# Ledger of designs, part 231: peptides against a protein of PDB entry 8HF1

Target 1, 320 residues: chain A of PDB entry 8HF1
Amino acid sequence: NVMLYATKPTEVMVSFPHQEQVLTVTRLISAEIEKFYVSLDLMNIGVQPIRRSKSLQCLRDPSKKSFVKQLFNDFLYQMKEYGIYAASIAIISLIVEFDIKRRQAETLSVKLMHRTALTLCEKIRHLLVQKLQDMTYDDDDDNVNTEEVIMNFSTPKVQRFLMSLKVSFADKDPKDICCLVFVERRYTCKCIYGLLLNYIQSTPELRNVLTPQFMVGRNNISPDFESVLERKWQKSAIQQFRDGNANLMICSSVLEEGIDVQACNHVFILDPVKTFNMYVQSKGRARTTEAKFVLFTADKEREKTIQQIYQYRKAHNDIA

## One batch from the design tools (peptide; made by RFdiffusion4, then SolubleMPNN)

Design b2_p25_2_s3 (from b2_p25_2, 9 letters changed)
Fold by OpenDDE base, seed 5:
Structure b2_p25_2_s3 (fold): chain B 320 residues (1-320), chain A 25 residues (1-25)
Amino acid sequence: as target 1 above (320 residues)
Amino acid sequence: LEARREEARRLLEEADNLFEEIPEP
């Protein structure tokens, strides 16, 4: 019985300073969203006819107001957790989603609601882009996607993440890289993907080294929003990662759904590990020789993170 | 701007110490 000692990945921690970046622009954006919520609560959208074919969740919010609030709350979370640069990418996803919903709206009141949400998203986009441009001497839109702008308008967590990628992968052979990046939320996958595309393009040492993709877990909320296009894209992204046409995959909760991804040499956990199952499954993807399992923690939470990892290690050894 | 460039440069110099191995208990 050769117990193939699956080489346990080296568990590594990256600490970042707990700085609440209280920028005036983030306060302004938050205040505009709160004003919009007050206006949204006053909107009479009418009783929508319950069509039997709509998912049980479309039944829970007949006004569709809670879904609009959820998207803006997810945006506010991304702006807080990842920074203004990430928020400038995240707002585009809201614009696209509200434009689709405006076009699909069955009533004038619902069309108006989504139009008002869209107008707010465009205002937020302008405020974000203007703030990114304040650091550029040139009025050229391409100048907001520099390594310097990305780093300066990212949270300390994202700064340390980008630095970790640069140190880990600068001038390496793309074939020797198989990297997973885990995030909590599906919308964060798209946001971090867009950020990484711009960062890699602006970083010569990574431009021909890293080819990112993203994969979102199945949305338990609305299978109707899993457009046939999103499902095709997800299958294509997984296949590109399997074929080696992509060497970095951003994932949200996807491993819990039994999506078989290759053995990786790097696994980054960008958001806190909330469950033992997530720990075991994500760590279990770091199976190559010299594989690294990288955790990000605020300095204030460093000891709590270490103790949580010790508990998970103990629980894993008791099951093995 | 210079202070932020210097902070970014310090972050690059600290990059060698970016990774802390979590010891076995």
Scores: peptide ipSAE 0.360, ipTM 0.761, DockQ to the pose 0.626
Fold by OpenDDE base, seed 3:
Structure b2_p25_2_s3 (fold): chain B 320 residues (1-320), chain A 25 residues (1-25)
Amino acid sequence: as target 1 above (320 residues)
Amino acid sequence: LEARREEARRLLEEADNLFEEIPEP
């Protein structure tokens, strides 16, 4: 019986400068969303027409406005944490969601609310795309998806992440790569996936090396509201990663749901590790002999991050 | 713009130092 000594992964840290690049466009977008919130609070979306008990309907109206605000708050977070390029991808997801909600609206007032949100998203999309185009000197090349544009309009964290992928995987055999990327929020998985597709396509050293997929945890919303399409897509993405047809998987809280993912040689934690459980579960996927567990930290938070990892190592050794 | 390209190039040349190993306590 060969005792498979579970080799501990090498834990490494990548530091990035904490520069809040306050671009004029980000201030304009934030101000437009704040103006929209004032307008949204003044909107009378009316009492929904009484088909069933009066009490449950009054509780549903605040939830519709709250959901609209949540999506824009998530977008603002995405723009701040990942940059303008990631925000240009994130806004498309809001457009799709508000168009679905507009079509599903049972009342004219709710339909108008979602239409107003959609109009704001189109304005934001135009402002973002225009800002990405301002760096392309060639009026004829509408291609905002170059390595240079992606890097220049990404936050220092995302720049260091993309550099870490290039250094780790340039000219490697795709079969030797099994990479996980962990992010905190569900919407970030899709934004980082879209960013990586464009970055890999623009980077010759990675085009035939990395094949990304993403996986989003189940909505805490009852399994009945998970679209049949989302469930099929998740199953397909996992299967592609198991079969080696994809070698990089972007995940949120998915590992907590007991998804059997193969042993990986690289685990990247793009967002701060907030819980001991997240640390143990994500690190526990880096199981090869040369496995790397990579953390990203702002320079100002470097010492705090190291101390937090020492606490988690100690707590893990006390349980093992 | 050139200063940022040069900073990105320096960062790629410093890529060997991109990964800092977290020492065992």
Scores: peptide ipSAE 0.357, ipTM 0.754, DockQ to the pose 0.609
Fold by OpenDDE base, seed 1:
Structure b2_p25_2_s3 (fold): chain B 320 residues (1-320), chain A 25 residues (1-25)
Amino acid sequence: as target 1 above (320 residues)
Amino acid sequence: LEARREEARRLLEEADNLFEEIPEP
């Protein structure tokens, strides 16, 4: 079996300090979202016409309130896990989604709900951008997209991730790079992609070296919710990565549907490996002789992470 | 602000020890 001769990638770990970004702005944003949830629960949206849309998700949230809360909860998670800079990008995805939902609203009450959510997202964006600008010394350069601002407003995990990219890829030939970055959540792909674009543009050693793309796993949820635009973009991104026009791909862990991605020389797991299947699938993409499989762990979880990897190695060897 | 710049600089200097190989058991 040809699988027996696959060179095992070098498994490496990057530890980061567990620092909660205790920023006043994050507390203010969380409090504004909580106030919004109270207001949202009091909103009379009426009986939503059950759209005969075959999508099981539209059946699960007839009020569409739980979906609004899910998006804000995902934003709060991204702000906590990746930092304020990443949150400033993540909020744009919410703005886009709520604007689409506002335009698609069949009732005035639903339209108003999405408008109120959108107004909150705009307020959050202003609070985030203002906080990023407070560190720009030059009043004249509204450019919050510097390496310094990105690093200072990212969590230790993201800081160590960006450093790992700089150390791994500075001044290398872009043709020699085939990198995957795995993240847990769909929305994190877009957020980390936007962060990487800005970081690469601010880092001279990476500008002509790394060309990132992202891929959102197909939601096992009805293909009807994937915009035709998202599917076209996903196909284009995969093709660019196959053609070598992109050399770094951000993927969600939901690679369940057999995306035939090339053998990679670098695989970064930015979020914790929660399942054996995720471990095997992600590690199985690092197939070159010098391939690295990079895990990120909080210092406090380091030993637990190592033990989990040993269990996964054992389980993989027992199946092989 | 300076403390965060210095932390970012320290993190860049620590880049040589960024990767820890997970040993075989």
Scores: peptide ipSAE 0.364, ipTM 0.752, DockQ to the pose 0.696
Fold by OpenDDE base, seed 2:
Structure b2_p25_2_s3 (fold): chain B 320 residues (1-320), chain A 25 residues (1-25)
Amino acid sequence: as target 1 above (320 residues)
Amino acid sequence: LEARREEARRLLEEADNLFEEIPEP
């Protein structure tokens, strides 16, 4: 019995300064969303008929208003945690969602609510894009997707993440790379995917090296047509990653126990590890001999993060 | 803008020290 010593991945930490990018534009956007919430609370959308369709749709937020607020709260979180550049991508996802919900609206009042939300998203998009353009000196090159613009309008966490990718993967053979990136939120997965596409395209050392994909966890909450498209996308993305046509996968949840993902050589945890299960399951994907498990921490939380990892290591050794 | 370019350049030069190994206790 050759005990295959499952070589434990090297656990590494990347520290970043906790700087809140308090730009005037972020304050303006937050204030516009707060004003919109006041207006939204005053909107009479009527009592939505709870269609008792027999499907386990129990978790349809009975308040279409609460769903609208959730999307804007998730956007505000992304703008704070990842920066203005990431927010410029995240707002497009809200625009798409509110346009779909506007078209699916059964009542004029609900249609108007989603139209008002959409109008706010377009205003936010213009404010973000204008702020990104203010860094392009040449009026003629409206290219807001440069490495410089991405780095300058990303949070220190995202800057250190992008640098970590560049240092880890510059000029490597794409076949030798199998990378997972874990994020906490579903919407962050799409946002970071869009950011990485633009960063990789703007970074010559990565352009032909990294091919990203994203996978969103099964939120069973919306059985709607979007869930079928998302399930098709997830299956395609997983297949591309298995076939080696993608070598970096962004995940918002621990891959359900049934998703056979190849042994990875890099696992990046972009957001804080909140649970022992997340630690074990994400670390358990770093299975190569030289595998790295990379954590991101604010400098002020460094000691607390190390102590939390020691507790998780101990708990893992007690179960193994 | 030059100060931010210089900070980005310094960050790239410090990239070798980007990863800190979490020691075994």
Scores: peptide ipSAE 0.364, ipTM 0.752, DockQ to the pose 0.620

Design b2_p25_2_s4 (from b2_p25_2, 8 letters changed)
Fold by OpenDDE base, seed 4:
Structure b2_p25_2_s4 (fold): chain B 320 residues (1-320), chain A 25 residues (1-25)
Amino acid sequence: as target 1 above (320 residues)
Amino acid sequence: LEERRKLAEELKKEEENLFEEIPEP
């Protein structure tokens, strides 16, 4: 029994400067969302009749206001953590979601609420796109998807992430790449996926090298509310990654759900490692020869991150 | 433009030292 010594991945840290660039546009957007919350709290949406479907123990907020606030709070988080460019993609996901909810509205009041949310999202989208265009000489929308614009309107964390991809994968054979990118939030997967598509398309050295996919963790809240489309898409995305048709997978808590993916040569942890389980599961995917496990940390948190990794290494060695 | 150029030049200099190995304690 040759114990295949699982090759320990090289654990690598990428530091980024903590720049809270509070742009005027981000303040304006935050203020508009806050005004919207005040208006939302005043809206009489009525109590939606709790349709007793047996599986809907999910607290249907009878007003559906909490879900609206959650989406905007997630958007605000993404804008802060990933930057204006990522936010311009993230807002589209909100537009799509609120349009679905508007069409599915059982009452006029709920329909109007989602319409008001959509109107705010379109205003936010316009403010974001306008700010991206302020950096381009050409008014053409295609010019906002350049490497320069993406880099300039991304947070230092995302800048270092994109640089790390370029340094790691420039001009490599696509077959030699098996990369996982872990993010904390479900909605971040789609946002970073859209950002990466545009970045790869704008970066010649990564064109035809990286083929990204994303995978969103199952909503523990209601597997029944996962549209048949989302479940089909998740299965397709995993299969494409298994078949090598995609070589970079962006995922959230997907591994906690027992989704088996092949051994990877790169694992990027874009967001802070919050749990020992996340550390072990994500690191355990970096199993090839010369595999890298890459962490991103703010410079101010570098020492704290190192100490946390030492604690996780120790705890892992005590169990193994 | 000049701040962008500086940022791009700083980013290029950081590419060489982008990855720091976390040593074993």
Scores: peptide ipSAE 0.363, ipTM 0.766, DockQ to the pose 0.624
Fold by OpenDDE base, seed 1:
Structure b2_p25_2_s4 (fold): chain B 320 residues (1-320), chain A 25 residues (1-25)
Amino acid sequence: as target 1 above (320 residues)
Amino acid sequence: LEERRKLAEELKKEEENLFEEIPEP
């Protein structure tokens, strides 16, 4: 009866200072996106043919403008929540998405709309990379991917997350590590994955210890927008994690589909726990002896977070 | 340089107390 020895994971909290990084570059980027929205609203893209996508969401955005705004709003969120360094990775995902949509455009007007969005993303990428470079004293080292640059241009939440990884995993055997990192948004998985690759490569104590992967939940809203490549990547990433070829998996909370992931010894919740189901599903992956369930909270929200965890613990015990 | 050093020292000092166990109620 293996259920009897489910050692409850140790629930740990990491607090971070609530710093609004009001950088001039962040204000400039936000203003450029707002100007772009005004221009986008004035664009006449005509009536788009209703593609026979079975997804209700594709039917709801016949103008395709709302999707463009959603991607930039998601980028602005990532820049705010994770910092400028993470934003420099996140913007690449927008560039890829708008380039795909530009190539798939059925009309010249839609092609132009996605081209204009792409040009804005390239400008934003340049502004972000320039700001990262301005802090490298060595004009000769084009490498903005140092531990110092990553830490200095990350939000306090991301700084504490990276520190938590270093403290938890420095010089450990890779075989003894089975780590999950939960994030709220799909695009955050790729952003944090890219950030972690660069951080691990720049951190000698982690370079041969952590092998990250990412998994994006199936977007139930648009299975047609999941490229065959993304589905293949998801299957490969899960298999690598099962085989122990990857020992850290970044997951979006949209993992409603019971991904049969092994019992993990570490579960990090990088974003706020918004639902009881997310709490139970994520905590339920920390099943090894001495498993840790790590939450990140702003200092101002510490008490609220603790009370919410107590409510979830109570609700979980009432169902068990 | 001095702000970076200060940030690194603050971060290093926080590494020691990074994890707080959520008490039982």
Scores: peptide ipSAE 0.365, ipTM 0.756, DockQ to the pose 0.616
Fold by OpenDDE base, seed 5:
Structure b2_p25_2_s4 (fold): chain B 320 residues (1-320), chain A 25 residues (1-25)
Amino acid sequence: as target 1 above (320 residues)
Amino acid sequence: LEERRKLAEELKKEEENLFEEIPEP
């Protein structure tokens, strides 16, 4: 029995400054969402007919208002954690979702609710894009997707993440790269994916090196409610990563769902490690020779992060 | 140009020290 000594990855920490950059635009957006919640609470959408086939979704949100609030709360989280640039991408996902729901609305009152949510999303998008344009000195270069704009309108965490990718992968052979990026929330996968596409396109050293893809964890909502399109996309994304057509995969909790991905040489944990299982499973994907397991921490939480990793290492060694 | 160069040099120095290995206890 050759015990394949699982090569323990090198555990690396990247610290970032805790800058609460309270931009006026983020305060304005938060205030507009709060005003919208007051208006939303006053909206009478009537009694929703509980269709037996949609009963599980209707049971989770009988008023359909809680789901609207959830999407905006997830947006506010992304704007806070990843910055204005990531928020400009994240708002598009809300626009798409509310437009679908507006078209699928069975009642005029529900249609109006989704229309008002959509109107707010368009206002938020305008405020975000206008703020991104304020840094373009050339009135003629409407290109808000430059490396400079992305970096300046990203949180220190995202800035250090992008720098970490550039340092790790600049001018490398794309075949030698197998990278996982773990995030906590499913919606973060899409906005970080969009951010990375624009960053890679604006960064010559990465343009022909990194090909990103994302995986959204299966909603604990029955696989029957996953659109056939979403399931097809997930399967395609996994297959592209297995075939080497993508070499960077952004995922949320996917390993807990038993999705087997190949051995990786880099694993980035963009959000805090909250559980021992997440630590073991994510670290367990960094299996190649010289594999790196990279954690991001605020400077103020550095010592707490180190102590948490020591506890997880100890617990892992006691089980092994 | 000089502020951009200083920022690029600061970013480059930060890039060199970006990764801190978490030692064994």
Scores: peptide ipSAE 0.361, ipTM 0.748, DockQ to the pose 0.457
Fold by OpenDDE base, seed 3:
Structure b2_p25_2_s4 (fold): chain B 320 residues (1-320), chain A 25 residues (1-25)
Amino acid sequence: as target 1 above (320 residues)
Amino acid sequence: LEERRKLAEELKKEEENLFEEIPEP
């Protein structure tokens, strides 16, 4: 009777300096969004017709204004937490969403609101791309997707994350890699995925080693609000990861939905662990021999992070 | 060139110390 002792993953912390990227461009973008909020509050979009959905859940369609503000607040969060390079990718998702909402608008006032939001996103995109180009002194190579540009315009957290991937996976066999990256927000999955595609393509040591994919959590409100395309993409992404065609998966809380992903040798937690459930579920995926569970913390929050992990370890041992 | 080499050596030392194991209490 070989007792297969389930090897506990090695819990590792990566510290990063807390630097507020005080760039003139980030201040300008934030000020333009705040000016837009003042203008948005003054817009008369009329009383939205309550769609008589037959189901008793009068999900108050979140005021179309509050949804617009939520998307820009999520963008501002991503720009602050991940940097200008990540923000240049994140703004494309807002452009796509506001163009869809503009086309689906039932009233001229709502159409105009989404058009104004879209015009602001296009201005923000131009400001971000221009700032990324300012570092390319060679006029001929408009390639803002270099390792140097990605690193210089990323936050210290993202820099240490990319370094952690390079140190962990440089020149390895792609078959020996099964990596999960957990993020808090669904929009961060697409942003970090786009950043990783460009970083891997610019880093020779990771070319043909890492093949990233992403999964966004199901829309908790109703499966009917998930586009058929998004559901097909998620199924394809999971299947590619199961088949070993992708070896790095970026997830937002997807483990709570009972998605069966294989045992992984690396689990990266890019955002702070906020709940005991998130800790147990994410750590519980690091099940291979020599598996690593990697946390990212600001230097100022290092001690608080260690104490939180000790509390979670104790609580986990009391249940086991 | 020497400052870039020092920065690369500091970055390489930072890479070696990038991962801090959280000890069992």
Scores: peptide ipSAE 0.365, ipTM 0.740, DockQ to the pose 0.427

